# Peptides against a protein of PDB entry 5VZU: the designs that were tried, part 29

Target 1, 271 residues: chain A of PDB entry 5VZU
Amino acid sequence: GRTLEDIFHEHMQELILMKFIYTSQYDNCLTYRRIYLPPSRPDDLIKPGLFKGTYGSHGLEIVMLSFHGRRARGTKITGDPNIPAGQQTVEIDLRHRIQLPDLENQRNFNELSRIVLEVRERVRQEQQEGGHEAGEGRGRQGPRESQPSPAQPRAEAPSKGPDGTPGEDGGEPGDAVAAAEQPAQCGQGQPFVLPVGVSSRNEDYPRTCRMCFYGTGLIAGHGFTSPERTPGVFILFDEDRFGFVWLELKSFSLYSRVQATFRNADAPSPQ

## One batch from the design tools (peptide; aimed at target 1 I83)

Design b2_p16_7_s1 (made by RFdiffusion4, then SolubleMPNN; from b2_p16_7, 6 letters changed)
Fold by OpenDDE base, seed 4:
Structure b2_p16_7_s1 (fold): chain B 271 residues (1-271), chain A 16 residues (1-16)
Amino acid sequence: as target 1 above (271 residues)
Amino acid sequence: MREEILEELTKLFNPP
């Protein structure tokens, strides 16, 4: 049978050949664009910046993590045969935290799938509702009805009616015990394990995570054909590591912060 | 597409 090494070798040869074809087709005319690091904000979940993924045959992938209010984005700095550079490979909804179960139930892919799909449905409902509010706000330029003339002040009279007695019905305000949103335990990681059947390149991933969020990942065929967003889980491990579980692909991607200081990488202040 | 990506990922992460 083909060995793993044979499969990786064949696939690496194909990727190298594809890269060679693309570079040669354009007579090595490469367009370089300067990349600026996003500024850090106090409300950012972690420091934004460059993160390194290492995928099987794709080799070294660089993504930029950035924060945009209640959304985080992973933007590809390096492209691959499926997803070009500059595409948003992951989009994270920081409004939709995923609570992982205990370790035993975390091993169950169907349980994770249920949790993620329930969040996906809520996100879809919120998008439909917010789409209607934005639509109705434009419709109320009702026609300027012509000002009807100032009809005169009819003076009608002061009718007196009567003494209705003060019924003292002291309805006790039922204490709606606002379920105190347990303050997000900022700091204690929870035990983490990948579900059975989720493929990871390396079993050396963090076994504790800080928090998880609903997200979507971009997938496409070779040459960016039929691009679509699939549901997944963003897993924050620590300040320097995050993962993404691609639910439909049953795969896990680990990203680690690029431990380098870049001089002059800050965006110029908007003049 | 999904099936192709799944097949590729399966080959990469679950060798025969």
Scores: peptide ipSAE 0.015, ipTM 0.516, DockQ to the pose 0.282
OpenDDE base, seeds 1, 2, 3, 5: peptide ipSAE 0.007, 0.000, 0.000, 0.006; ipTM 0.392, 0.344, 0.343, 0.395

Design b2_p16_7_s2 (made by RFdiffusion4, then SolubleMPNN; from b2_p16_7, 9 letters changed)
Fold by OpenDDE base, seed 3:
Structure b2_p16_7_s2 (fold): chain B 271 residues (1-271), chain A 16 residues (1-16)
Amino acid sequence: as target 1 above (271 residues)
Amino acid sequence: DRQKKLEELTKLFNPP
C-alpha cells in the first residue's frame, strides 16, 4: 500500500512539475500589467496594500488587500499552479462580524465551525430575500397603454375653514432604551489561539486579535480546476497583520504587510 | 480520510 510518505513524495513531484510547466509555458507570452496600490479611505478597516502570505508548500505569495464598502478582498498578485494571479483568494464580509468565544472554547474547532456556519446561513438568507425583492420589482412594468382619458375639469372643492384646535396629545417620549452600544473596546485585543486540528505552517502567529469577520476563500485543483468558495474567518491582528482560517481545510494563513515603499505606485487620479 | 484531507489541502496548500 502507498505510505503517507509515498503520497507526499508523489504529490511534491507533481507540484514541482506543475510549477515548472506553469513558469516555462509563459516564458514566450509574458503580459506585463502595472499594479497600482488602492487609495486609502478613512473608513478602511486598515490601510489597503500588499501583504505576503504563505500557502503551504506554494511558499510565499503576494496578495493585494482592498476595501469595497462593507467588503474586503484579497487579490492574488502572484499566481500558483492552482489559482492564477488576479483571482480573489479571499472575500471578507465586513457586515458579518465573528465573535470568538473565550480562549478555552477557541480551542474547540466544532464551536468555531458552529459560529461560522450560523453566519454563513444568515448570509444565504439575506441573498435569497434580496433576490426576491429584485425579482418582483421588474415584473410589473408591463406597458400599460394608458389610453389618454380626457381631462374632465375637476370642480373647485370649497376651502373648509381653519378650525385650529391644538390637541396637546402629550405623546410620552417612549424611552428609547438606547441599547448601550457597548463602547467598541478599541482597546486591548482579545486573546487568540487556533483551534485544535487547524494546521499552521508557522506557530509564530499573534496571540491577540482585534476583530474577526466572516469570509470565503477560493480553492481549486491544479490548472484552476473545479474552483470553489469555502467558508472561513478573517482575523485582524493589527494594522500590518491579518489571518484567514480556512474552515473546511482546517488550515490557517498568516498575512503580513509588505513594508517596502513603492514610488509612483498610486493609481492615476481619474481625470 | 487522510487522502481526502490531502486532496483538500492540495486545493490550497500543497502538503506542508
Scores: peptide ipSAE 0.042, ipTM 0.699, DockQ to the pose 0.268
OpenDDE base, seeds 1, 2, 4, 5: peptide ipSAE 0.029, 0.027, 0.033, 0.027; ipTM 0.712, 0.698, 0.688, 0.699

Design b2_p16_7_s3 (made by RFdiffusion4, then SolubleMPNN; from b2_p16_7, 8 letters changed)
Fold by OpenDDE base, seed 2:
Structure b2_p16_7_s3 (fold): chain B 271 residues (1-271), chain A 16 residues (1-16)
Amino acid sequence: as target 1 above (271 residues)
Amino acid sequence: SRAEKLEELTRLFNPP
């Protein structure tokens, strides 16, 4: 039978061959597009810019992280055989923070899956409701002809009687200990570990994270066939590092800021 | 199928 090693070698040969075919095919039609760094805004979760990621067998990828109100986007700067450059590899919903459990429960992949799928259903409901509000807002401009509803006489319902029993029962007001919502300490990182069965190319990922958010990753077949979004978790570690957990793929991608300074890479000021 | 695509992608993302 084919060994896992045989399957891996065949698959790596296919990736190398595809990379060679694509590079050789593009050699005749290489269009160079200038990339501009997005301007930093005060409300940005971290400074936007270029990040280098490891993507399993695809190797090193470069993504541009940018912020768009309550959404963040990772745009591929480097293409691969599945997803071309310029595609949004990750889309992050900054409205839907994910709370990771304790370290013991963080090791449970089924618990992370439950949390992510619950958030996915909320996002889907909000999209349906927002679609309904946009639809209903056009329909109700029909002229309400104010037909004067005739004043139907209120029948006097009779005054039933008197009974007076004074029962004293002095139930002590149980102190509803308001569970003090521990102020989400926006500054202290929580301990972080990958779930069992999530692969990482490097075990040297940060063991503390600041925040987690719901997101989706782009997946496609070779040549960008049948592109779709798959659910995942964006993990903010620090100012220069983030991760993405690909839930259905049971994979983790670590992204680190490109520290290189580029001259004249700033976006032209919108005139 | 979608399952076969996810299996292929899982192998890509999770090399042995």
Scores: peptide ipSAE 0.372, ipTM 0.915, DockQ to the pose 0.570
OpenDDE base, seeds 1, 3, 4, 5: peptide ipSAE 0.028, 0.028, 0.026, 0.026; ipTM 0.700, 0.693, 0.684, 0.688

Design b2_p16_7_s4 (made by RFdiffusion4, then SolubleMPNN; from b2_p16_7, 6 letters changed)
Fold by OpenDDE base, seed 1:
Structure b2_p16_7_s4 (fold): chain B 271 residues (1-271), chain A 16 residues (1-16)
Amino acid sequence: as target 1 above (271 residues)
Amino acid sequence: MREEKLKELTELFNPP
């Protein structure tokens, strides 16, 4: 076959040519938008901000991670030939935790696929049920007859306050054995490995993760053609690193916090 | 689209 180097070289030539064509077609018109860092909230899973990641063939990406209640969002700061800047590359459902199996079973792609597809089906059911409740409420605006206006006024009055008594009944405190809610163990990181057949550009990924969530990733053809959401797994490694497993693409993207400080990058306070 | 992108990624990470 072609060598990996040949394929990378041909692909890089294509990407350079595409970049040249796009830059030339827009008569060198570049649109600049100010980026504001999202404010941090106490309930955020990790500090929001800029992350650098590797996405497929496109090399280095910058993604903004932000939190929106029980959803997290990765928004592309850098575009690629498939997905322009400002698009939401990943959407994470923080309601739907993925429990990874033991390290032996984590190597099995079919086991991860089963777990993710079961969660996807639950998310689909919840969306269907919530859609039915919103539909039925609009029906019967019966014709409210225009019954007329008028007026009047009155006033009264005041009364009384009686006294009733203080019955003592001293019922014994039944020892409700408070089932000790095992304090949600601030999850000691679990061993982590990519499934066999999941491709990563970086073999140097963290071998321990804190928690995983169901999510969807955005995929598209060149020029943002036929964009769709595919199922995946968001993997929180630590405060500064997360990953995304693209289930259908059998690929893994690693994201690391950008440690650079930006002056005047704070969002304007909502007036 | 999905199949084309899957093919692209498969060729990139598992060259023939």
Scores: peptide ipSAE 0.025, ipTM 0.653, DockQ to the pose 0.313
OpenDDE base, seeds 2, 3, 4, 5: peptide ipSAE 0.023, 0.022, 0.017, 0.022; ipTM 0.638, 0.641, 0.552, 0.638

Design b2_p16_8 (made by RFdiffusion4)
Pose (drawn by RFdiffusion4):
Structure b2_p16_8 (pose): chain A 212 residues (1-129, 189-271), chain P 16 residues (1-16)
Amino acid sequence: GRTLEDIFHEHMQELILMKFIYTSQYDNCLTYRRIYLPPSRPDDLIKPGLFKGTYGSHGLEIVMLSFHGRRARGTKITGDPNIPAGQQTVEIDLRHRIQLPDLENQRNFNELSRIVLEVRERVRQEQQEGQPFVLPVGVSSRNEDYPRTCRMCFYGTGLIAGHGFTSPERTPGVFILFDEDRFGFVWLELKSFSLYSRVQATFRNADAPSPQ
Amino acid sequence: SEREEMLDELRELYNA
């Protein structure tokens, strides 16, 4: 929904062109691989499926939320040259809730960082052996209409890599649940916010034979 | 370092 003008500034103008060129080299001679929608589950769940998400200059990407015990997984359906389609973009630790402070303390980025890194450490120890909401100051959000109320937060990690999916790594962050079908992820080391929203469309023949 | 370069690249992409 833009022209060559609104894009010729600039790093996105490049990424957008590459994509157009690259994808169009297929001239609709394509191979398709099967995917499934995730299993629903009662008590042990807060609702799976496809979501549209903001991935900075790459624009929106489609991500599938699925539940695997005390962890939720975000898997890329569409992706980008940094983190490609089919990868785990996010992992939410559902046993490590994070309490939300009043608005003023939510604004303080370092409080959020110190709190998140604390949980990361407690997690490393374990494995080794709604109210008003605002983003902290200095955390970017492409959306800006992110909901100002939220129901809960959890520790999670996101996958990052340089161009070409080089040296991918987990970086700490915090998952934010707004309502039944809108959630967010604060990328702590990037001071960046990704806002996700449910794909409302219904899909025929998409259920999996079983959880395995 | 490689990781610092990667973070700088991603910060430019995500904070645009």

Design b2_p16_8_s1 (made by RFdiffusion4, then SolubleMPNN; from b2_p16_8, 6 letters changed)
Fold by OpenDDE base, seed 4:
Structure b2_p16_8_s1 (fold): chain B 271 residues (1-271), chain A 16 residues (1-16)
Amino acid sequence: as target 1 above (271 residues)
Amino acid sequence: SEREKKLEELRKLFNS
C-alpha cells in the first residue's frame, strides 16, 4: 500500500516537476510587470506593503497587503503550482472582527471553528440582503426616452434680498450621554495561541495579537483547478506581522513585512 | 469526496 510518505514524496515530486515545467515554459516568455506599493491611507489598519509568508512546502511566498475600505487583500506576488501570481490569496472582512476567547479556550479548535462559522453565516446573510436591494434598484430604469429638449439659455439674475429675523428658539440640548466608547486600549494585545491540531511551520509565532478578523483564503488544485474560497481568521500581531488561520486546512501562515527599502516603488500620483 | 481529497492534499502541502 502507498505509505503517507510515498504519497508525500510523489506529491513533492509533482510540485517540483510542475515548478520546473512552469519555469521552463516561462524561459521563452518572461513578462515582467512592475509592482507598485499601495499608498498608505490614514484608515489603513497597518501600513500596506510586501509581506513574506513562510508556510508549507511552497517555501517563500511574497504577498502584497492592501486596504480597500472595509476589506483588506493579500495578493500573491509569487505564484505557486496551485495559485498563480496576481490572485487574491486572502480576503479580509474588516467589518467582522473575531473575538478570540481566553487562552485556555483558544486551544480548542472546535471553539474557533464555531466562532468563524457563525461569522461566515452573518456575512452570507448580509450578502443576500444587499443583493436584494441592488436587484430592486436596477429594475425601474425603464428607457426614459431622453427627448432632447432644447437648451434655452435664459440668464436672468433677479436680486431679492429680504431680512428674515433670527428666531431664538432655545431648544434644550438633551444630554445624549455619549457612552464614552472606552478608547480601544490600542496598546495591550491579548495572549495568543494556536488551537491544538493547527499546524504552523514555525513555532516562533507571536504569542500576543492586537485583533482578528474574518477572512477567506483561496485554495485550488494543481494548475489552479477548481478554485474556491475557504473560511479563516486574519490575525494582526503588530505593524509588521500578521497571520492567517486556514480553518478547513487546520494550518497557520505567518507573514512578516519585507524590510527592504525599494527606491521608486511608490505608485505614480494619479494624473 | 473529490473536495475532501483536495483538502487532504492541501493539508499535506501546508503542513510539510
Scores: peptide ipSAE 0.462, ipTM 0.936, DockQ to the pose 0.561
OpenDDE base, seeds 1, 2, 3, 5: peptide ipSAE 0.436, 0.439, 0.438, 0.457; ipTM 0.931, 0.931, 0.931, 0.936

Design b2_p16_8_s2 (made by RFdiffusion4, then SolubleMPNN; from b2_p16_8, 8 letters changed)
Fold by OpenDDE base, seed 1:
Structure b2_p16_8_s2 (fold): chain B 271 residues (1-271), chain A 16 residues (1-16)
Amino acid sequence: as target 1 above (271 residues)
Amino acid sequence: SAREKKLEELRKEFNF
């Protein structure tokens, strides 16, 4: 009977064959589109731009990171046999921070899964509640009759007045030293390790992260069939590196900033 | 089965 290894090799052969077919079609017909870098905003979590991401068996792909209020998006600049160029490979919810456990408990895939799925259910509840408020407001504009008229104009009035007095009362400044809760030092990196059973292209990923957020990744069959969003974790390492844990795929993508400068890559000013 | 889960995991590794 077919082994799991036989099935893995068959799927790898199919993926390589599909990649070969798509690349061989480029000799006949290509459409080129200019890509512009997104403008940076002061409130952006990191500088937006091009990143080189690891996508397991697909290898390296180019992704544009951009910020849209409380959401971040990774858009594929290079496509593969499953997800074409121009698709949002990752969508990050910057409202929903993920708190990683200690380094020992980070090795437990089931613990990370629990934390992420609890955040996913909160996001679903908030979407349902916000959908109900938008529905009820449309109903009762009954035809308000066009009552027409009138004009009138006036008037003036006035003026006063006065004084009242200066009372001194010298109440003692009680030194309530409100212990200013030091704003939790948002900048201390946490030790980071991948859970056991999460695959990475290599073991060379940052071992300290700044913060994590809930997000979703896009998955599809060959030729972009049955596209769906799968839950995951966005991990900010530094200004030039982030990761995404694909929870259901048990895979990790590392994204590293493309350090190349482009002379004519700024978006034209909106006219 | 455990085999079906691992087949599903293998199918998922090619989908992103």
Scores: peptide ipSAE 0.225, ipTM 0.730, DockQ to the pose 0.201
OpenDDE base, seeds 2, 3, 4, 5: peptide ipSAE 0.200, 0.225, 0.114, 0.201; ipTM 0.747, 0.733, 0.718, 0.714

Design b2_p16_8_s3 (made by RFdiffusion4, then SolubleMPNN; from b2_p16_8, 5 letters changed)
Fold by OpenDDE base, seed 4:
Structure b2_p16_8_s3 (fold): chain B 271 residues (1-271), chain A 16 residues (1-16)
Amino acid sequence: as target 1 above (271 residues)
Amino acid sequence: SEREKILEELRELFNS
């Protein structure tokens, strides 16, 4: 039978060949698109920008992380044979925080799977409910033929007089003690470990995470065949590092901020 | 299925 090594070598050869075909085809028609860094917003979970990841044997991947209210997106800057550049490789729902268990239970892949699938079902329910509200609102624009009701002349009702004395009732301003929302202490990150059976190319991932969110990753076959969203976990480690756990793939991708400063990479101010 | 083949291919790719 084919060994896993044989299959891997065949697949690597195919990927190298596809990369070669793509690069060689693009040599005749390289469309250069200027990439602008997304502007930072005060509500952004971290500074948006370019991150480098290792996606298996594809090597170095560059993704743009951006924030869109309650959603974050990882957009591929580099394509691969499965997913072309410009696709949203990850979509993160910032409404659905994932609470990781203690370090002992984090090693259990089935516990992580349970937690993620429970959140996935909630997201699905919310999408169904929100779809119904949007559907019902469009149906009722029947053409109300507003018949022109005739302008009845408003009679001039007379000017009643002046005198109402201003009562001084000096209601004391109750000191609403603004409970100073203690700035959410950048909570001591919780200990983090990958579940048993989740592969990481680099065992050198951060062993502490700040927070996790439900997300979906894009998967496809070669040539972007049968593209679908698979459930996963976005893991924020720090300002410059995040991860994505691909639940069905049992794989972990680590992304690190590109430290290179690009001159003139800022989006033009909207005029 | 086609999906299972894609998932297996991707598992191999990510585990490499």
Scores: peptide ipSAE 0.446, ipTM 0.931, DockQ to the pose 0.592
OpenDDE base, seeds 1, 2, 3, 5: peptide ipSAE 0.442, 0.418, 0.441, 0.440; ipTM 0.931, 0.924, 0.930, 0.931

Design b2_p16_8_s4 (made by RFdiffusion4, then SolubleMPNN; from b2_p16_8, 5 letters changed)
Fold by OpenDDE base, seed 1:
Structure b2_p16_8_s4 (fold): chain B 271 residues (1-271), chain A 16 residues (1-16)
Amino acid sequence: as target 1 above (271 residues)
Amino acid sequence: SEREEKLEELRKLFNS
């Protein structure tokens, strides 16, 4: 029987061969583009920049993290056989924070799956509602030809007075149980563990996280065939580390900031 | 399904 090692070696050989074929086919047609670091904003969740992902047989991937209002994006700097460079490998919805359960329930993949899918349905509903508002707003700019409406005189309609009796409608005060907003413990990271059956290449991931958000990851076949978005969880660990849980893949990708300083990597000011 | 096969290939790729 093939060993796990044999399967790993064959798969690595295929990936290396594919990489070689792709690089060799483009050898005479390579367009080099300068990559600039995204500008930092005060409201950015963390400093934007280059992150290295270490997951699966692809080995080392480089992703640019950037912030776009209520969205964060991971853009592939390194392509792979499935997803070319320049694609948005992850899209994070910063409007949809995920609250992780306690550490015991975090081990339950089905609970994480439920939480993520409930957020996914809320995101779909908001997209449908926002699509309706954007459709209705365009129809009303018909040119109001300002026809000068003539000043018709206001007739004095008369004073009818009658005496309607006070109905004693004793509306019971419904006790609105104010759900006590538990003060979000703003400062301390919560304990973090991967669910059972979620694979990580390294078990050496941070065991505390600051916050989590709903996101989608891009998945495709070889040659970028049938690209689709799959639901996941963006996990912010600290200023220099984030993760992505690929829910359908049952996999975890850890991303760490590239600590290298680049000369002349700032975006030119728009003239 | 073709999608399930794709997901299984990707699981192998991510989990290796």
Scores: peptide ipSAE 0.456, ipTM 0.935, DockQ to the pose 0.585
OpenDDE base, seeds 2, 3, 4, 5: peptide ipSAE 0.431, 0.443, 0.454, 0.451; ipTM 0.929, 0.932, 0.934, 0.934

## One batch from the design tools (peptide; aimed at target 1 Y55 H58 N82)

Design b2_p17_1 (made by RFdiffusion4)
Pose (drawn by RFdiffusion4):
Order: structure tokens, then sequence, then C-alpha cells
Structure b2_p17_1 (pose): chain A 212 residues (1-129, 189-271), chain P 17 residues (1-17)
């Protein structure tokens, strides 16, 4: 929904062109692989499926939320040259809630960082052996209309890599649940916020034969 | 069924981070 003008500034102009060129080389001669929608589950769940998400200058990407015990997974359906389609873009630790401070403490980025890194450490120890909401100051959000109320937060990690999916790594962050079908992820080391929203469309023949 | 294109990774030297 833009022209060459609104894009010729600039790193996105490049990424958009590459995508157009690259994808159009397929002239609709394509191979398709099977995917499934995730299993629903009662008590042990807060609702799976496809979501539209903001991935910075790459624009929106489609991400599938699925539940695997005390962890939620976000798997890329569409992706980008940094983190490609089919990868785990996010992992939410559902046993490590994070309390939300009053608005003024939410604004303080360092409080958020200290708190998140604390949980990261407690998690490393374990593995080794709604109210008003605002983003902290200095955290970017492409959306800006992110909901100003939220129901809960959890520790999680996101996958990052350089161009070509080089040296991918988990970086700490915090997952934010707004309502039944809108959630967010604060990328701590990037001071960046990704806002996700449920794909409302209904899909035929998409259920999996089983959880396995 | 539900399918997605099975595409290789796009080559690029631009980093979005």
Amino acid sequence: GRTLEDIFHEHMQELILMKFIYTSQYDNCLTYRRIYLPPSRPDDLIKPGLFKGTYGSHGLEIVMLSFHGRRARGTKITGDPNIPAGQQTVEIDLRHRIQLPDLENQRNFNELSRIVLEVRERVRQEQQEGQPFVLPVGVSSRNEDYPRTCRMCFYGTGLIAGHGFTSPERTPGVFILFDEDRFGFVWLELKSFSLYSRVQATFRNADAPSPQ
Amino acid sequence: GLYVPDLPLMPTDVDAL
C-alpha cells in the first residue's frame, strides 16, 4: 500500500526489491510442503493458531502459536532472510510469569532489563542442574496502537541471526498477553517490540492427525 | 490440506538488525 517514494528510504526499499525479485523468479512454479494447524487443549492452553506479527523492516510475517507443555512456540510460516520460514521465532516459558509494575516503572527500561535478566539466570539454574500497560522508554514499536491494557507477562526468548540466517541465537525477552487474540514480545537486546494479532480466517482440512 | 511454499532462503547482504 505504498509507492516507490515511501520505500526509497531505504533499507526496506532494498529488502522489498530483493523479495520481489526473488519470489517472482518462481513464476508460480512452486513446490508446497504440508503444514497443520496446532491441537487445541482445554485447561492447559490460552489459544493456538496463526497470527500476523511485526518483524520490523521485513514487515509483517505470519507466525504460528502452538503449546508444548510449560512452553509456547512461535513458528514462522512466512519469514525473512535473517530468520527464515519454518524456524522458531519465539519461545515463551509459561512457568515464569513476570509481574507488571505500575505505569511509571513500566516506563523504566533498565528495571525491565534487570528483571528479565534475573529470570534468565534463574532459568539457567533450573535447566543446568487486566491492568494498564506501556512500553518502556526507548523501545521501538512499528505499530504504536498496541493495546494499553494487558492480562499477563512471561519470560521468553527469540531467535535472531544476521543475513543469511548466520549464527542464529536466542536473546531474552518478555511475552505480553493483551487479550484472547493479541500478544507481544519485547526484544530486550534490540529495544524493539513485536505486536501479534490472530488470523481470524477459518481453514478447511488443516487439522493434524495427532499431536505427534 | 494446508500447504506453504517450500522455498530456499533468499540470498542477500542486507541486515535488518

Design b2_p17_1_s1 (made by RFdiffusion4, then SolubleMPNN; from b2_p17_1 with T12S V14I A16G L17F)
Fold by OpenDDE base, seed 2:
Structure b2_p17_1_s1 (fold): chain B 271 residues (1-271), chain A 17 residues (1-17)
Amino acid sequence: as target 1 above (271 residues)
Amino acid sequence: GLYVPDLPLMPSDIDGF
């Protein structure tokens, strides 16, 4: 039978050939678009900008990371045979932090899968509820004709009954030590390892992460066929590195900041 | 097949694990 190595090799050759065909076809119709770096905001999780991923079949990929309130986005600057440039390769929900377990339990893919799928279900519920509130808020502007509620008569308060004795029992107030939710120290890196069975192209990934968030990644067939969103985990390692775990595909992508200074790449001030 | 931006793996090739 074909080995996984044979299948991987055949697919790499196909992707290289497709990349060559696409590049050669684009040589006749290269649309150059000027890229502007997004302005940095004080509330941005890290400085927005260009990040590079290195993927063995695709080579160098460039993604723009940008922040949009409680969402972050990775936008493809480089296209590939599957996903064209300008597509949002990842969408991160900064409202839904993923808490990774200890290192032993981080090796369990089923545990990560459980955590991510629970968050996915919460996100779906919030989207349904927010859709209902936006729908119901339009319907209730019926003019409340304030019909004057007729004055119901004050029924008289009946009387007296008396006596019962003051039982003293001085039950000591058990100090409910409110377990101070230690504010998850947003600055201390936790130990990080990929689950068993998650493919990484490089074992030289950061072994500590600052925080993780729920997100979705874009996947497609060749020529951008049947594009869909798959659940994943955005992992912030540091100011210059992040990862994405593609849950269903059992894959990990590592992105590193492009340290090149671009002259005149700042977005024009919104007039 | 569906491809990740970084994996040349078809979902159909995952069913073999």
Scores: peptide ipSAE 0.035, ipTM 0.651, DockQ to the pose 0.057
OpenDDE base, seeds 1, 3, 4, 5: peptide ipSAE 0.026, 0.017, 0.033, 0.018; ipTM 0.635, 0.551, 0.636, 0.564

Design b2_p17_1_s2 (made by RFdiffusion4, then SolubleMPNN; from b2_p17_1 with G1P T12S L17F)
Fold by OpenDDE base, seed 1:
Structure b2_p17_1_s2 (fold): chain B 271 residues (1-271), chain A 17 residues (1-17)
Amino acid sequence: as target 1 above (271 residues)
Amino acid sequence: PLYVPDLPLMPSDVDAF
């Protein structure tokens, strides 16, 4: 029977061959698109920019990280056989922080799965509630045919009613117990380990993380067939590194900042 | 160790491993 190693080597050879065919067929027609770096904002979780991902069989990928209020997005700069360039490979909800368990429990994939699926269900409920408010607002623009309202006559102004005295009922100011917003613990970096059975190409990932958020990743077959969103965990390690755990795929992608300085890569300021 | 490609592959591409 084929070994798992044989199957892996066959798939790696196929992907290398596909990449070679694409590169060789397009030798005569390389289209270069200029990429602009997103402007940094004070409220950005980290500096936006280019990150290098090292995905198992496809090798080196480049993703642009950008911030959009309470959302972060990873946009593919390099395409692969499954997902073309310009697609949003990851979408991160910065409203939904994931609290990782203690280091002993982080080895348990089922515990991580439980935590992520609970957050996914909250996100789904919020989307349904917000969809109802948006649906009720659109239903009221039925075309009111402006039937010409007939001119009803001027009825007269009746008179002066008298001086009711103001009762000074001194309602005590109810102490609004300000629910102490538990200070969003800008968590000291917690120990981090991948769950057992989550594949990582490199065991050289950061062993401490700053914070985690709920997100979704885009998956697709070859030629961008049947694209769907799968739940995952965005892991911020530091200013220059983040990861994404693909929960259903049981895989981990590590992204590292491209340290190259690009001249004139800033978007032209809208004058 | 099955190096599942760290890729947003279809389940069918994962089941191949």
Scores: peptide ipSAE 0.028, ipTM 0.625, DockQ to the pose 0.052
OpenDDE base, seeds 2, 3, 4, 5: peptide ipSAE 0.033, 0.024, 0.019, 0.026; ipTM 0.640, 0.625, 0.623, 0.611; seed 2 fails the geometry check

